Peptides against a protein of PDB entry 5K2M. Designs and how they scored, part 10

Target 1, 273 residues: chain A of PDB entry 5K2M
Amino acid sequence: MRIGITYTVLRREEMAIKERAGEFGEVVMLHEDDLLFPGNYDLDVVIIRNVSHFKALYTARLFESEGIPTVNSSRLIFEAGDKLFATLRLAGKVPVPEWKAALSEGGALRVPDSLGYPLVSKPVFGSWGRLLAKVNDRDSLEAVLEHRKWMKNPLYGIHYFQEFVEKPGRDIRSYVIGGEFVGAIYRYSNHWITNTARGGKAEPCSDPEVEELSVKAWEAFGEGALAIDIFESEKGLLVNEVNPNMEFKNAARVTGADMAGKLVEYAVEVAKT

## One batch from the design tools (peptide; made by RFdiffusion4, then SolubleMPNN)

Design b1_p25_3_s1
Fold by OpenDDE base, seed 2:
Structure b1_p25_3_s1 (fold): chain B 273 residues (1-273), chain A 25 residues (1-25)
Amino acid sequence: as target 1 above (273 residues)
Amino acid sequence: MEEELLKELEKKAEEFFEELRKKEE
């Protein structure tokens, strides 16, 4: 078994994946600078850990074009890594926050007619709460739209909005790999954007309802390794988003779950299919 | 632990802005 691991930065996650992959076969670490296509790669499977969503997506597709399966697949990265496309998958299977998409400024200005205020404006791509805006009123909406108009990436012209969900000072991050629930954590924050990378504390989450919902959310995509963000709302649990290129160091530390091992085990299974 | 998280965030932010700059070019 020859396992490739693509990466931008050697983080704790990539180190853990490398270590666990070594138990199953030969490990080939592939920095982004090492990747050139078409190429002659002697690999049975590639674990995609590029930091950039787009680099991860294209890397996966390029390996697949050479007949090498990837974890995650380019299909999963594409569908799960776009917040709008992920919502389209999730909405038919699990509860999600109310949402609207608009393709123009004029369309976006009508979003409050359906969802009211407050809203959350999200780019369809990006991580770490970048360009998330709580939109409380018309003036704030106009400001967000004005800024988006001058952003150079055309994807910023895709206007994705959610209802603002009142959370109990935390959210839930769960992990499902190959259809198996691996673990979950509470992420605490004093800010409406809950992210452990911004100084939030993490605690184990052992809720059977979270486990069941997480598996159902994964089933909306039907493959791969996903981190799942869940909100505790007055309406119950809501699946906010999924991440096909998740960080898990904090969750692994807090829960003791072998997330790197489960990811490698799944990659080995994919290689054998 | 907070310092490590901050460093990782800074690195990701730098990469993001670098990618944006390259697209502007």
Scores: peptide ipSAE 0.005, ipTM 0.374, DockQ to the pose 0.083
Fold by OpenDDE base, seed 3:
Structure b1_p25_3_s1 (fold): chain B 273 residues (1-273), chain A 25 residues (1-25)
Amino acid sequence: as target 1 above (273 residues)
Amino acid sequence: MEEELLKELEKKAEEFFEELRKKEE
């Protein structure tokens, strides 16, 4: 078996994936600078680890066009990597924060009539809490909308809002690969954005309700490897978002779960299908 | 030229965030 691994930066995750993949066959590391299509790639499967959502999406689709399956698939990256499209999948299967989408400034200005204040403004694409805004009032909403008008990417004209969820100083990140729950962590932060990339501490999360909800959230998409962000709210557990290009070094370290091994095992299964 | 610059800036930002995350572990 020949396993490709595409990457932008050789992180702890990519090193772990490479090591585990070597137990199953020949590993071919493919930096973004090595990729040219159409190509003559002799690979049975490709694990997609490009940092950019769009680069990951197009890389997956390009390999698929040559008959090489990918983990994750371009379909999953597309559906799960867009916050609005992910919400559309999730909302029919699991509890999610209340949300609204608007396609114009005039529409966006009416969102508080339904959701009230405070709101959270999110771009439909992007990672690590980029361009997230807590919107407490009309003036703040107008400011966010004004700034969006001058952004060059037309996707910034898609206005996605959630209710502000009061959290107990933490959130939950869980991992589901091929429909199997692999592990979960609490991420602690004094900031309303509880991302470990912003200095949050991680602790193991052992909660059967989290495990059940995480699997149900994965089933909304029905394939691949997903990180799932869950809020603890007064209404119970809410699935906030999913990530089809998961970082797991903190979760692997804290839980001891073999995230890289599970990902490789799933990729091997995909290659055999 | 602008598109190339934007791509390079995106790459540098991604590398920076990765380095930051490594320091937090």
Scores: peptide ipSAE 0.007, ipTM 0.398, DockQ to the pose 0.054; fails the geometry check
Fold by OpenDDE base, seed 5:
Structure b1_p25_3_s1 (fold): chain B 273 residues (1-273), chain A 25 residues (1-25)
Amino acid sequence: as target 1 above (273 residues)
Amino acid sequence: MEEELLKELEKKAEEFFEELRKKEE
């Protein structure tokens, strides 16, 4: 078994994955600078750990073009790593926050007619709550839209909105790998954006409802390893987003779950199919 | 590279805040 691991930066997660992969076979670490295609790589599977969503996506697709399976697949990275595309998969399978998408400023200005205020404006790509805006009124909406016009990336012209969900000072992050629930944590924050990257406390989450919902959310995609962000709302649990390039160091520490091992085990299974 | 750099900076920030939290416990 030859296991590739692509990476941008060696984080705790990549180190753990490397260590566990070594128990199953030969490990080939592949920095982004090492990647040139076509390359005729001799690998049975590649674990994708590139930091950039797009780098991860294209890396996965390039290996797949050479007949090498990846974890995650380019399909999964594409669908799960875009907030709107992920919402499209999740919607109808699990409860999600109410959402609207618009492809023009004129369309975006009509979103409050359906969702009301306050709204949350999100870019379709990005992480750690970057460029999230709580939109409380018309003036704020106009300001957000005006700023988007001057952003260089054309994807900022895709207007994605959610209802503002009032959370109990925390959210839930769960992990599902190969359809198996691995663990979940609460992330506490005094800010409406809950993220451990902003100094949030993490605690274990042991809730059968979270486990069931997490598996169902994973089933909406049907493959790979996903981190799942869940809100506790007055309407019950809502799946906010998924991440196909998960960070898990905090969750692994807090829960004691062997997330790196589970990821490697899944990659080995993928290699054998 | 800009997106990668931003993500790396966010990761470092996360680690920083986590270490601060541990020291406060």
Scores: peptide ipSAE 0.012, ipTM 0.390, DockQ to the pose 0.056
Fold by OpenDDE base, seed 4:
Structure b1_p25_3_s1 (fold): chain B 273 residues (1-273), chain A 25 residues (1-25)
Amino acid sequence: as target 1 above (273 residues)
Amino acid sequence: MEEELLKELEKKAEEFFEELRKKEE
């Protein structure tokens, strides 16, 4: 078994994955600078750990073009890594926050007619709550839309909105790999954006409803390894988003779950199919 | 390139905050 691991930065996750992969076979670490296609890669599977969503997506697709399966697949990265595309998958399977998408400023200005205020404006791509905006009124909406016009990436012209969900000072991040629930954590923050990257506390989450919902959310995609962000709302649990390039160091630390091992085991399984 | 840089910086920030947390424990 030859296991590739693509990466941008050797983080705790990549180190753990490398270590666990070594128990199953030969490990080939592939920094982004090492990747050139078409190439002659002798690998049975590649674990995709590129930091950039797009780099991860294209890396996965390029290996797949060489007949090498990836974890995650380019399909999963594409669908899960875009907040709007992920919502399209999730909305038919699990409860999600109310949402609207608009393709123009004129369309976006009508979003409050449906969702009301306050709104959350999200870019369809990005991480760590970057460019999330709580939009409380018309003036704020106009400002957000104006700023989007000056952003260079055309994807910022895709206007994705959610209802603002009041959370109990925390959210839930769960992990499902190959359809199996691995674990979940609470992430605490006094800010409406909960993220451990912002110094939030993490605690283990042991809730059967979270486990069930997480598996159902994963089933909306039907493959791979996903981190799932869940809100505790007055309406019950809502699946906010999923992440096909999951960070798990905090969750692994807090829960004691062998997330790196589970990821590698799944990759080995994929290699054998 | 900008997106990648931002993500890398975010990861570094996360590591920084984790270290701070450990010091508080």
Scores: peptide ipSAE 0.012, ipTM 0.401, DockQ to the pose 0.055; fails the geometry check

Design b1_p25_5_s1
Fold by OpenDDE base, seed 3:
Structure b1_p25_5_s1 (fold): chain B 273 residues (1-273), chain A 25 residues (1-25)
Amino acid sequence: as target 1 above (273 residues)
Amino acid sequence: SEFLEKVLKIVEEYMKKKEEEFLNE
C-alpha cells in the first residue's frame, strides 16, 4: 500500500495523518511545490490536505485523472465546500437554518421579506467565519451588497443568506468518516461567530442526538470525511455547515478520538475498492 | 515543546491569511 498525502503546511493534523499512515504502508509526502500534472505517480490513494479549498479541489481532480482515488474526492470537495451546494444536499435530509439565495442585488433586497431581520450574510466559499455579517436592518443590507459589487471574485455576486440563530454561547463540531461517527466537541465563544480556530474553548460533546444527526448529514453526501457544524437552537438541532477539509487537532485533543487513524483507515478502504 | 507549538500556531495563522488573499484574488 502506497499512500500519498498532499499538503500546504505540516500542521498537527498532517503530522498525525503521516504517522498513522506509516502503519498501513509506504507514505509519500507531497508538498504543493512537488505537484506537477500529468505525472507518473505510483500511489494507491491520496489524502488531500491542501489548505486552499480550490487547490484541494483541483489536486483531487488531477489525481483522479491519473486513476488514483482521493480522500476526499473532488466531487465531495466541490459539493461540501460550497455553502450553497452543501445546503442543497442537507436541506432534504436534516434540519437546516432557514436560507435564501439571490443572484442579483435586486433579488437580495427582497430576502428580508421572507426571512425577516436579523439575517446572516455568507459568501458561498471560505472558512473560519470570513466575511460573515449579521444584518440587522435595511441600511446594513444595502451596505453589504454595495461592498460585494467591488470584490474581485465573481462568486461574491452569489448572495447567500441565513436566518440568525440564537445560540447558547457555543456550537457543536462533529466528525463523520466513511459513515462512522468519530466524535464531537462543543466550541465556546462570547462572539456570535463560534470557532475554535479563532481562539474558542473546546469541550467533549456526548449526545446521542448529535451522533444520529451527524450521520444523517454525512449521508446527504454519501462519502468521505466531513466535519459538521451543528447549532443548538430554539427549534432544536440545526446543521449549519459541513467541511470537507477538516481541522481536528482540538477535537482529537479534547475527546481522545483517533481522527487521523480513522481517516487513514478509510483511505485504505478506498484504495482497495 | 512549547516553542514548537508556538511556531506551529504562527505558521497556521500565516497560512489562513494566505488563503484569504487567494480567495479574494
Scores: peptide ipSAE 0.019, ipTM 0.534, DockQ to the pose 0.024; fails the geometry check
Fold by OpenDDE base, seed 5:
Structure b1_p25_5_s1 (fold): chain B 273 residues (1-273), chain A 25 residues (1-25)
Amino acid sequence: as target 1 above (273 residues)
Amino acid sequence: SEFLEKVLKIVEEYMKKKEEEFLNE
């Protein structure tokens, strides 16, 4: 078994994946600078750990073009890594926050007619709550839209909104790999944006409802390794988003779950199909 | 170490920022 691991930065997760992969065969670490296509890669599977969503997506597709499967697949990275595309998959399978998408400023200005205030403006790409805006009124909405007009990336012209969900000072991050629930944590924050990467405290989450919902959310995509963000709302549990390039160091530390091992085991299974 | 983890976090944030900047060029 020859396992490739693509990466941008050798983080704790990549070190753990490398270590576990070594138990199954030869490990080939591939920094982004090492990647040139088309190439003659002798690999059975590649674990994608590029930091950039788009670099991860293209890297996966390039290996697939050479007949080498990837974890995650380019399809999964594409659909799960875009907030709107992910919502489209999730909405028919699990409870999600109410959402609206608009493709013009004029359309966006009508979003409150459906969602009301407060609402949350999100870019369809990005991580760690960057460019999330809580929009409390018309003036704030106009301001957000005005700023978007001056952003150069055309993707900022795709307007994605959610209802504002009142959370109990925390949210849930769960992990599902190959359809198996691996673990979950609470992330605590006094800010309306909860994220351990932004300094939130993590604690173990042991809730059968979270486990069941997480698996269902994964099934909406049907493959790969996903981190799943879940809100505790007055309406019950809501799946907010998924991440196909998950960070898990905090969750692994807090829960004791062998997330790196589970990821490698899944990659080995993919290699054998 | 806690120090290494902090450094890695900073580097990760930098890389993600650079991605966004590149996409906005």
Scores: peptide ipSAE 0.020, ipTM 0.549, DockQ to the pose 0.028
Fold by OpenDDE base, seed 4:
Structure b1_p25_5_s1 (fold): chain B 273 residues (1-273), chain A 25 residues (1-25)
Amino acid sequence: as target 1 above (273 residues)
Amino acid sequence: SEFLEKVLKIVEEYMKKKEEEFLNE
């Protein structure tokens, strides 16, 4: 078996994936600079580890166009990597924070009529809590909308809002690969944005309800490897978002789970299908 | 290594910032 691994930067995750993949077959590391399409790639499966959401998406689609399956698939990356599209999948399957989407400033200004204040403004793309805004009032909403007008990317004109969820100083990140729960962690932060990339601490999470909810969230998409962000709220557990290009170094460290191995095993299964 | 982890984090953050810059050019 020949396993490709696409990457932008050789991170701890990519190193672990490479090492584990070597136990299953020949590993071909593919830096972004090495990728040209159409190409003559002799691979049974490609694990997508590009840093950029869009580069990951297009890389996956390009390999698929040559008959090579990818983990994750371009479909999954597309649907899971966009916060609004992910919400559309999750809604109706699992509890999610209340949300609204607007396609104009006029529409966005009516969002508080439904969600009330405070609410959270999110870009539909991006990671690590960038451009998240807690909007407490009308003045703040107008300011956010004004700033969006001056952003060059037209995707910033897609206005996605959630209710503000009061969290107990932490959130949960779980991992589901191929429909199997692999592990979960608590991420602690005194800030309302709890991402560990911003200096949060991680601890193991052992909760059967989290496990069940995580699997259900994965089933909303039905394939691949996903990190799932879950909030602990007064209403119970809420699935906030999913990530099809997951970072797992912290989770692997604190839980002891072989995240890289599970990912590779799933990729091997995909290759054989 | 704690040092390596810090370096990797910085690189990851840098790459993501570059992505955003490209998206906003």
Scores: peptide ipSAE 0.020, ipTM 0.565, DockQ to the pose 0.027; fails the geometry check
Fold by OpenDDE base, seed 1:
Structure b1_p25_5_s1 (fold): chain B 273 residues (1-273), chain A 25 residues (1-25)
Amino acid sequence: as target 1 above (273 residues)
Amino acid sequence: SEFLEKVLKIVEEYMKKKEEEFLNE
C-alpha cells in the first residue's frame, strides 16, 4: 500500500495523518511544489490536505484522471466545499437554516422579502468566517451588495443568504468519516461567529442527536470525510455547512478521538475499492 | 506547543489570504 498525502503546510493534522498512514504502508508526502501533472505517480490512494479549496479540488481531480482515488474525491470537495452546493445536498436530508440564493443584485434585494432581517450574507467559497456579514437592514444589504460589485472573483456575484440563527454562544463541529461518526465539539464564542480558528474555545460534545444528525448530513453526500457545522437553534439542530478539508486538531485534542487514524483507515478502504 | 499552534495559525491564515488575493486579482 502506497499512500500519498498532498499538503500546503505541514500542520498538526498532516503530521498525525502521516504518522497513522505509516502503519498501513509506505507514505509519500507531496508538498504542492512536488505536484506536476501529468505525472507517473505510483500510489494506491491520495489523501488531499491542500489548504486551498481550489488547489485541493484540482489536485484531487488530477490524481483521479490518472486512475488514483483520492480522499476526499474531487466530486465531494466540489459539492461540499461550496456553501450553496452543500446546502442543496443537505436541504433534502436534514434541517438547515433557511436560505436564499440570488444571481443578481436585483434578486438579492428581494431576499429579505422571504428571509426577513437579520440575515447572513456568505460567499459560496471561503473559510473561517471570512466575508460573513450580518445584515440587519436594507441599508446594510445595499452596502454589502455594493462592495460585492467591486470584487474581482465572479463567484462573489453569487449571492447566498441564510437566516440569522440565534445560538447559545456556541456551535457544534462534528466529524463523520466513511459514514462513521467520529466525534464532536462545542465551539464557544461571545461573537456570533463561533469558529475556534478565530479564538474560540472547544469542549467535547456528547449528544446522541448530534451524532444522528451528523451521519444523516454525511449521507447527503454519501462518501468521504466531512466536518459538519451544526447550530443549536430554537427550532432545534440545524446543519449549517460542511467542510471536505477538515481541520481537526482542536477536536482531536479535546475529544481524544483518532481523527487522523479514521481518515487513514477510510483512505485504505478507498484504495481497495 | 501553544507557540507552535500560534505559528501554524498565522501560516494558515497567510496561505488562505494569499489564495483569496489570487482569486480576486
Scores: peptide ipSAE 0.018, ipTM 0.533, DockQ to the pose 0.028

Design b1_p25_6_s1
Fold by OpenDDE base, seed 5:
Structure b1_p25_6_s1 (fold): chain B 273 residues (1-273), chain A 25 residues (1-25)
Amino acid sequence: as target 1 above (273 residues)
Amino acid sequence: MEAARRAREEADAAKAKELEEERLK
């Protein structure tokens, strides 16, 4: 068994994945600078750990073009890593926050007629709450739309909105790998954007409803390793988003779950299919 | 080889710090 690991930065997650992969076979660490295609990669599977969504997506697709399976697949990265495409998958299987998409400023200005205020403006791509806006009124909506118009990336012209969900000062992050629930954490924050990377407290989440919902959310995609962000709302549990390039250092520390081992085990299974 | 590894490790550490700072922004 020869296991590739593609990466941008050697984080705690990549170190743990490397260590656990060494128990199953030869490990080939592949930095982004080492990647040139077409290439002669003698690998049975590649674990994709590139930080950039687009770098991860293209890296996965390039290995797949050489006949090498990836974890996650380019399909999963594409569908799960885009907030709108992920919502389209999730909405058919699990409760999600109410959402609207608009393809023009004129369309976006009508979103409050359906969602009301406050609403949340999201880019379809990006991590860690970047360019999230709580839009409380018409003036704020116009300002967000005006700013988006001057952003160079055409994807900022895809207007994705959600209802503002009142949360109990926390959200849930769960992990599902190969269809198995691995663990979940509460992420505490006094800010409406909950992010543990901003020094938020993490605690174990042991809730059978979270476990069941997390597996159902994974089944909307049907493959790979996903982190799942869940809101506790007055309407019950809502699946907000998924991440096909999950960080798990905080979750592994808090839960004691072997996230890296589970990811490697799944990659070894994929290599054998 | 060792100098290239160190330069990469330093670049990775710098990029890790940049990503952490981007998360804090």
Scores: peptide ipSAE 0.024, ipTM 0.607, DockQ to the pose 0.410; fails the geometry check
Fold by OpenDDE base, seed 1:
Structure b1_p25_6_s1 (fold): chain B 273 residues (1-273), chain A 25 residues (1-25)
Amino acid sequence: as target 1 above (273 residues)
Amino acid sequence: MEAARRAREEADAAKAKELEEERLK
C-alpha cells in the first residue's frame, strides 16, 4: 500500500501520521510545493493535512479526479469545513446553538429579532476563532457589518450568527474517526473563545454523553475524521462546529489516544474499499 | 537537494510561527 500525506507544515500531527502510516505501507510525503496536477500519482489513498481549508479541499478533489481516495474526502471537507453547511448537517441530528444566516446587511440587521442579544458573528470559513465577534447590541452589529463590506472575500458577505452560549469557562473537543469515538478533551479559557492554541489548559473528558453526541454528530456527515466542538450549556450539550482538518497534538498528549494511528487505520480502510 | 530541504524547513518554520502568531490573535 502507498499512502500519500499532503501537508503545508510538518507539525507534530503530520509527523505522527507519517510514523503510523509507515506501519501499513510506503509513505509518500507531499508538501504543497510538490503538488502538481495532473500528476499521475501512484497512491492508494491520500491523507489530507494541508493547513488551509481551501488548499485541503482542492487537493482532495484533485486526487479524487485521478481516482485516488482521500481522507478526508473533498465532499466532507467542503461540508464540514464551512460552518453554515456543517450546521445544516448537524441541525438535523444533534442539538446545535440557535443560529441564523443572512445574505445581506438588511437581512443581518433583522437577526436580533429572532435570536436576541448577545449574538456571535462568525465567518463561514476560518479557524482558531478568527473574526468571531460577540455582538452585544445594535451598534456592535452595525460595526461588524460595516467592516465586512470592506473585506475582499465574498464569503464574508455570508452572515452567520449564533446565539451566545454561556459556557462554564471551558468547551469540549471530541474526535471521531470512521464512526469510532477516539477521545475528548476539555479546553479551559477565561475568554468566551476557548482555544488551547491561545494558552488554554486541556484536560481529558470522559463523559458518555459526550461520546454518544460526538458519534451522532459524525453520523450527520457519515464519513471521515472529524474534530467536534461541543458546548456545555444550560440547555445541555450543543454541537457548535466540526473540523475536517483537525489538530490533535494536545488531545493526543492529554488523553493518550492514538489519534494518528486511528486516522491511518481509517485511511487504509478507505484505500481497500 | 540539501539546499531545497533547508529552504523548506525554513519556510515551514516561518509558516509555523505565522500560524502560531495568528492563533494568538
Scores: peptide ipSAE 0.020, ipTM 0.580, DockQ to the pose 0.423
Fold by OpenDDE base, seed 4:
Structure b1_p25_6_s1 (fold): chain B 273 residues (1-273), chain A 25 residues (1-25)
Amino acid sequence: as target 1 above (273 residues)
Amino acid sequence: MEAARRAREEADAAKAKELEEERLK
């Protein structure tokens, strides 16, 4: 078994994955600078750990073009890593926040007619709450739309909105790998954007409803390793988003779950399929 | 080889710091 690991930065997660992969076979660390295609890679599977969504997506697709399976697959990265495409998958299986998509400013200006205010404007791509806006009124909506016109990436012209969900000062992040629930945490924040990387506290979450919902959310995609972001709302649990390029250092530390090992085990299973 | 490895490690450390700062902002 030869296991590739692609990476942008050797984080704690990549170090843990490398260490655990060494128990299953030969490990080949592949930094982004080492990646040139077409290539002759002698690998049975590649674990994709590139930080950029697009770098991860293209890296996965490039290895797949060489006949090498990836964890996650380019399909999963594509569908789960885009917030709108992920919502399309999730909405058929699990409760999600109410959402609208518009393809023009004129369309976006009608979103409040359906969702009301406050709204959350999201880019379809991006991490760590980048370019999330709470839109409380018409003037704020117009400002967000105007700013989007000046953004160079055409994907910023895809207008994705959710209802604003009132949360109890926390959200839930769960992890499902190969259809198995691995663990979950509460992420605490005083800000409406909950992110433990911004100095928030993490605590273990042991809730059977979270476990069941997390597995159902994973089943909407049907493969790979996903982090799942769940909101506690007045309407019950809502699946907000999924991440096919998950960070787990905080979750692994807090839960004691062997997320790196579970990811490697799944990659080894994929290599044998 | 050694200089390229060091330059990469420095770039990785800088990128890790940037990513951490982006999360803290």
Scores: peptide ipSAE 0.023, ipTM 0.602, DockQ to the pose 0.458; fails the geometry check
Fold by OpenDDE base, seed 3:
Parts: sequence; C-alpha cells; structure tokens
Structure b1_p25_6_s1 (fold): chain B 273 residues (1-273), chain A 25 residues (1-25)
Amino acid sequence: as target 1 above (273 residues)
Amino acid sequence: MEAARRAREEADAAKAKELEEERLK
C-alpha cells in the first residue's frame, strides 16, 4: 500500500495523518510545489489536504485522471465545498436554515420579501466565516450588493442568503467518515459567528440526536470524510453547512477520537475497491 | 537535500503560524 498526502502547510492534522498512514504502508508526502501533471505517480490512494478549496478540487481531479482514487473525491469536494450546492443536497434529507438564491441584484433585493430581516449573506465559496454579513435592514442589503459588484470573481455575483438563526452562544461540529460517526464538539463564541479559531472554547458533544442527524447529513452525499456544522435553534437542530476539507485538531484533542486513524482507514478501504 | 528539507519545514511552520494568526483576527 502506497498512500499519497497532498498538502499546502504541514499542520497538526497532516502530521497525525502521516503518522497513522505509516502503520498501513509507505507514505508519500506531496507539497503543492511537488505537484506536476500529467505525471507518473506510483500511489494506491491520495489523501487531499490542500488548504484552498479550488486547489483541493483540481488536485483530486488530476490524480483521478491518472487512475488514482482520492479522499475526498473531486465530486464530493465540488458538491460539499460550495454552500449552495451543499444546501441543495442537504435540504432533501435533513432540516436546514431557510435559504434563497438570486442571480442578480434585482433578484437579491426581493429576498427579504420571503426571508424577512435579519438575514445572512454568504459567498458560495470560502472558509472561516469570510464575507459573512448579518443584514438587519434594506440599507445594509444595498451596501452588501454594491460591494459585490466590485469583486473580481464572478462567483461573488451568485447571491446566497439564509435566515438568521439565534444560537445559544455556541454551535456543533460533528465528523462522519465513510458513513461512521466519529465524534462531535460544542464551539463557544461571544460573536454570532462561532469559530474555535477565534479563541472559542471547545467541549465534547454527546447527543444521540446530533449523531443521527450527522449520519443523515453525510448520506445526502454518500461518500468521503465530512465535518458537519449544526445549529441549536428554536426550531430544533439545523444543518448549516458541511466541509470536505475538515480541520480536526481541536475535536481530536477534546473528544479523544482518532480522527486521523479513521481517515486513513477509510482511504485504505477506497484503495482496495 | 537536508538544507532544502529544513528550509521547507521552517517555511511550513511560519505559514502555519500565519494561518493561526489570520484566524484570530
């Protein structure tokens, strides 16, 4: 068994994946600077750990073109890594926040007629809460739309909105790999954007409803390794988003779950199919 | 070979620190 690991930065997650992969076979670390295609790669599977969504997507598709399977697949990265495409999969299987999509400014100005205020503006791509806006009124909506006109990437012209969900000063992040629930954490924050990277406390989440909902959310895609972001709302649990390029250092530390081992075990299963 | 490996490990450590600092902003 020869296991490739593609990466942008050697983080705690990539170090843990490398260590566990060494128990199953030969490990080949591939920095982004080492990637040239077409190429002759002698690998049975590649674990994709590139930081950029688009670099991860293209790297996965390039290895697949050489006949080498990837974890995650380019299909999963494409569908789960876009907030709108992920919502389209999730909405048929699990409760999600109310949402609207508009393809023009004139369409976007009519979104409050359906969702009301406050609402949340999201870009369809991007991580760590970048360009999230809580929109409380029409003046704020017009300002967000004006700024989007001057953004160079055409994908900023795809207007995705959600209802604003009041949360109890925390959210939930769960992990499902190959259809198995691996663990979950609470992420505490004093800001409406909950992220443990901003000095938020993480605690273990042991809730059977979270486990069941997390597996159902993974089944909307039917493959790979996903982190799942869940809100505790007045309407019950809502699946907000999924991440096909998961960070797990805080979750592994807090839960004691072997996230890196479970990811490698799944990659070895994919290599054998 | 060893000098190039050390330079990459140092660059990765610096970039990991930068990413952690960007998340704290």
Scores: peptide ipSAE 0.026, ipTM 0.606, DockQ to the pose 0.618; fails the geometry check

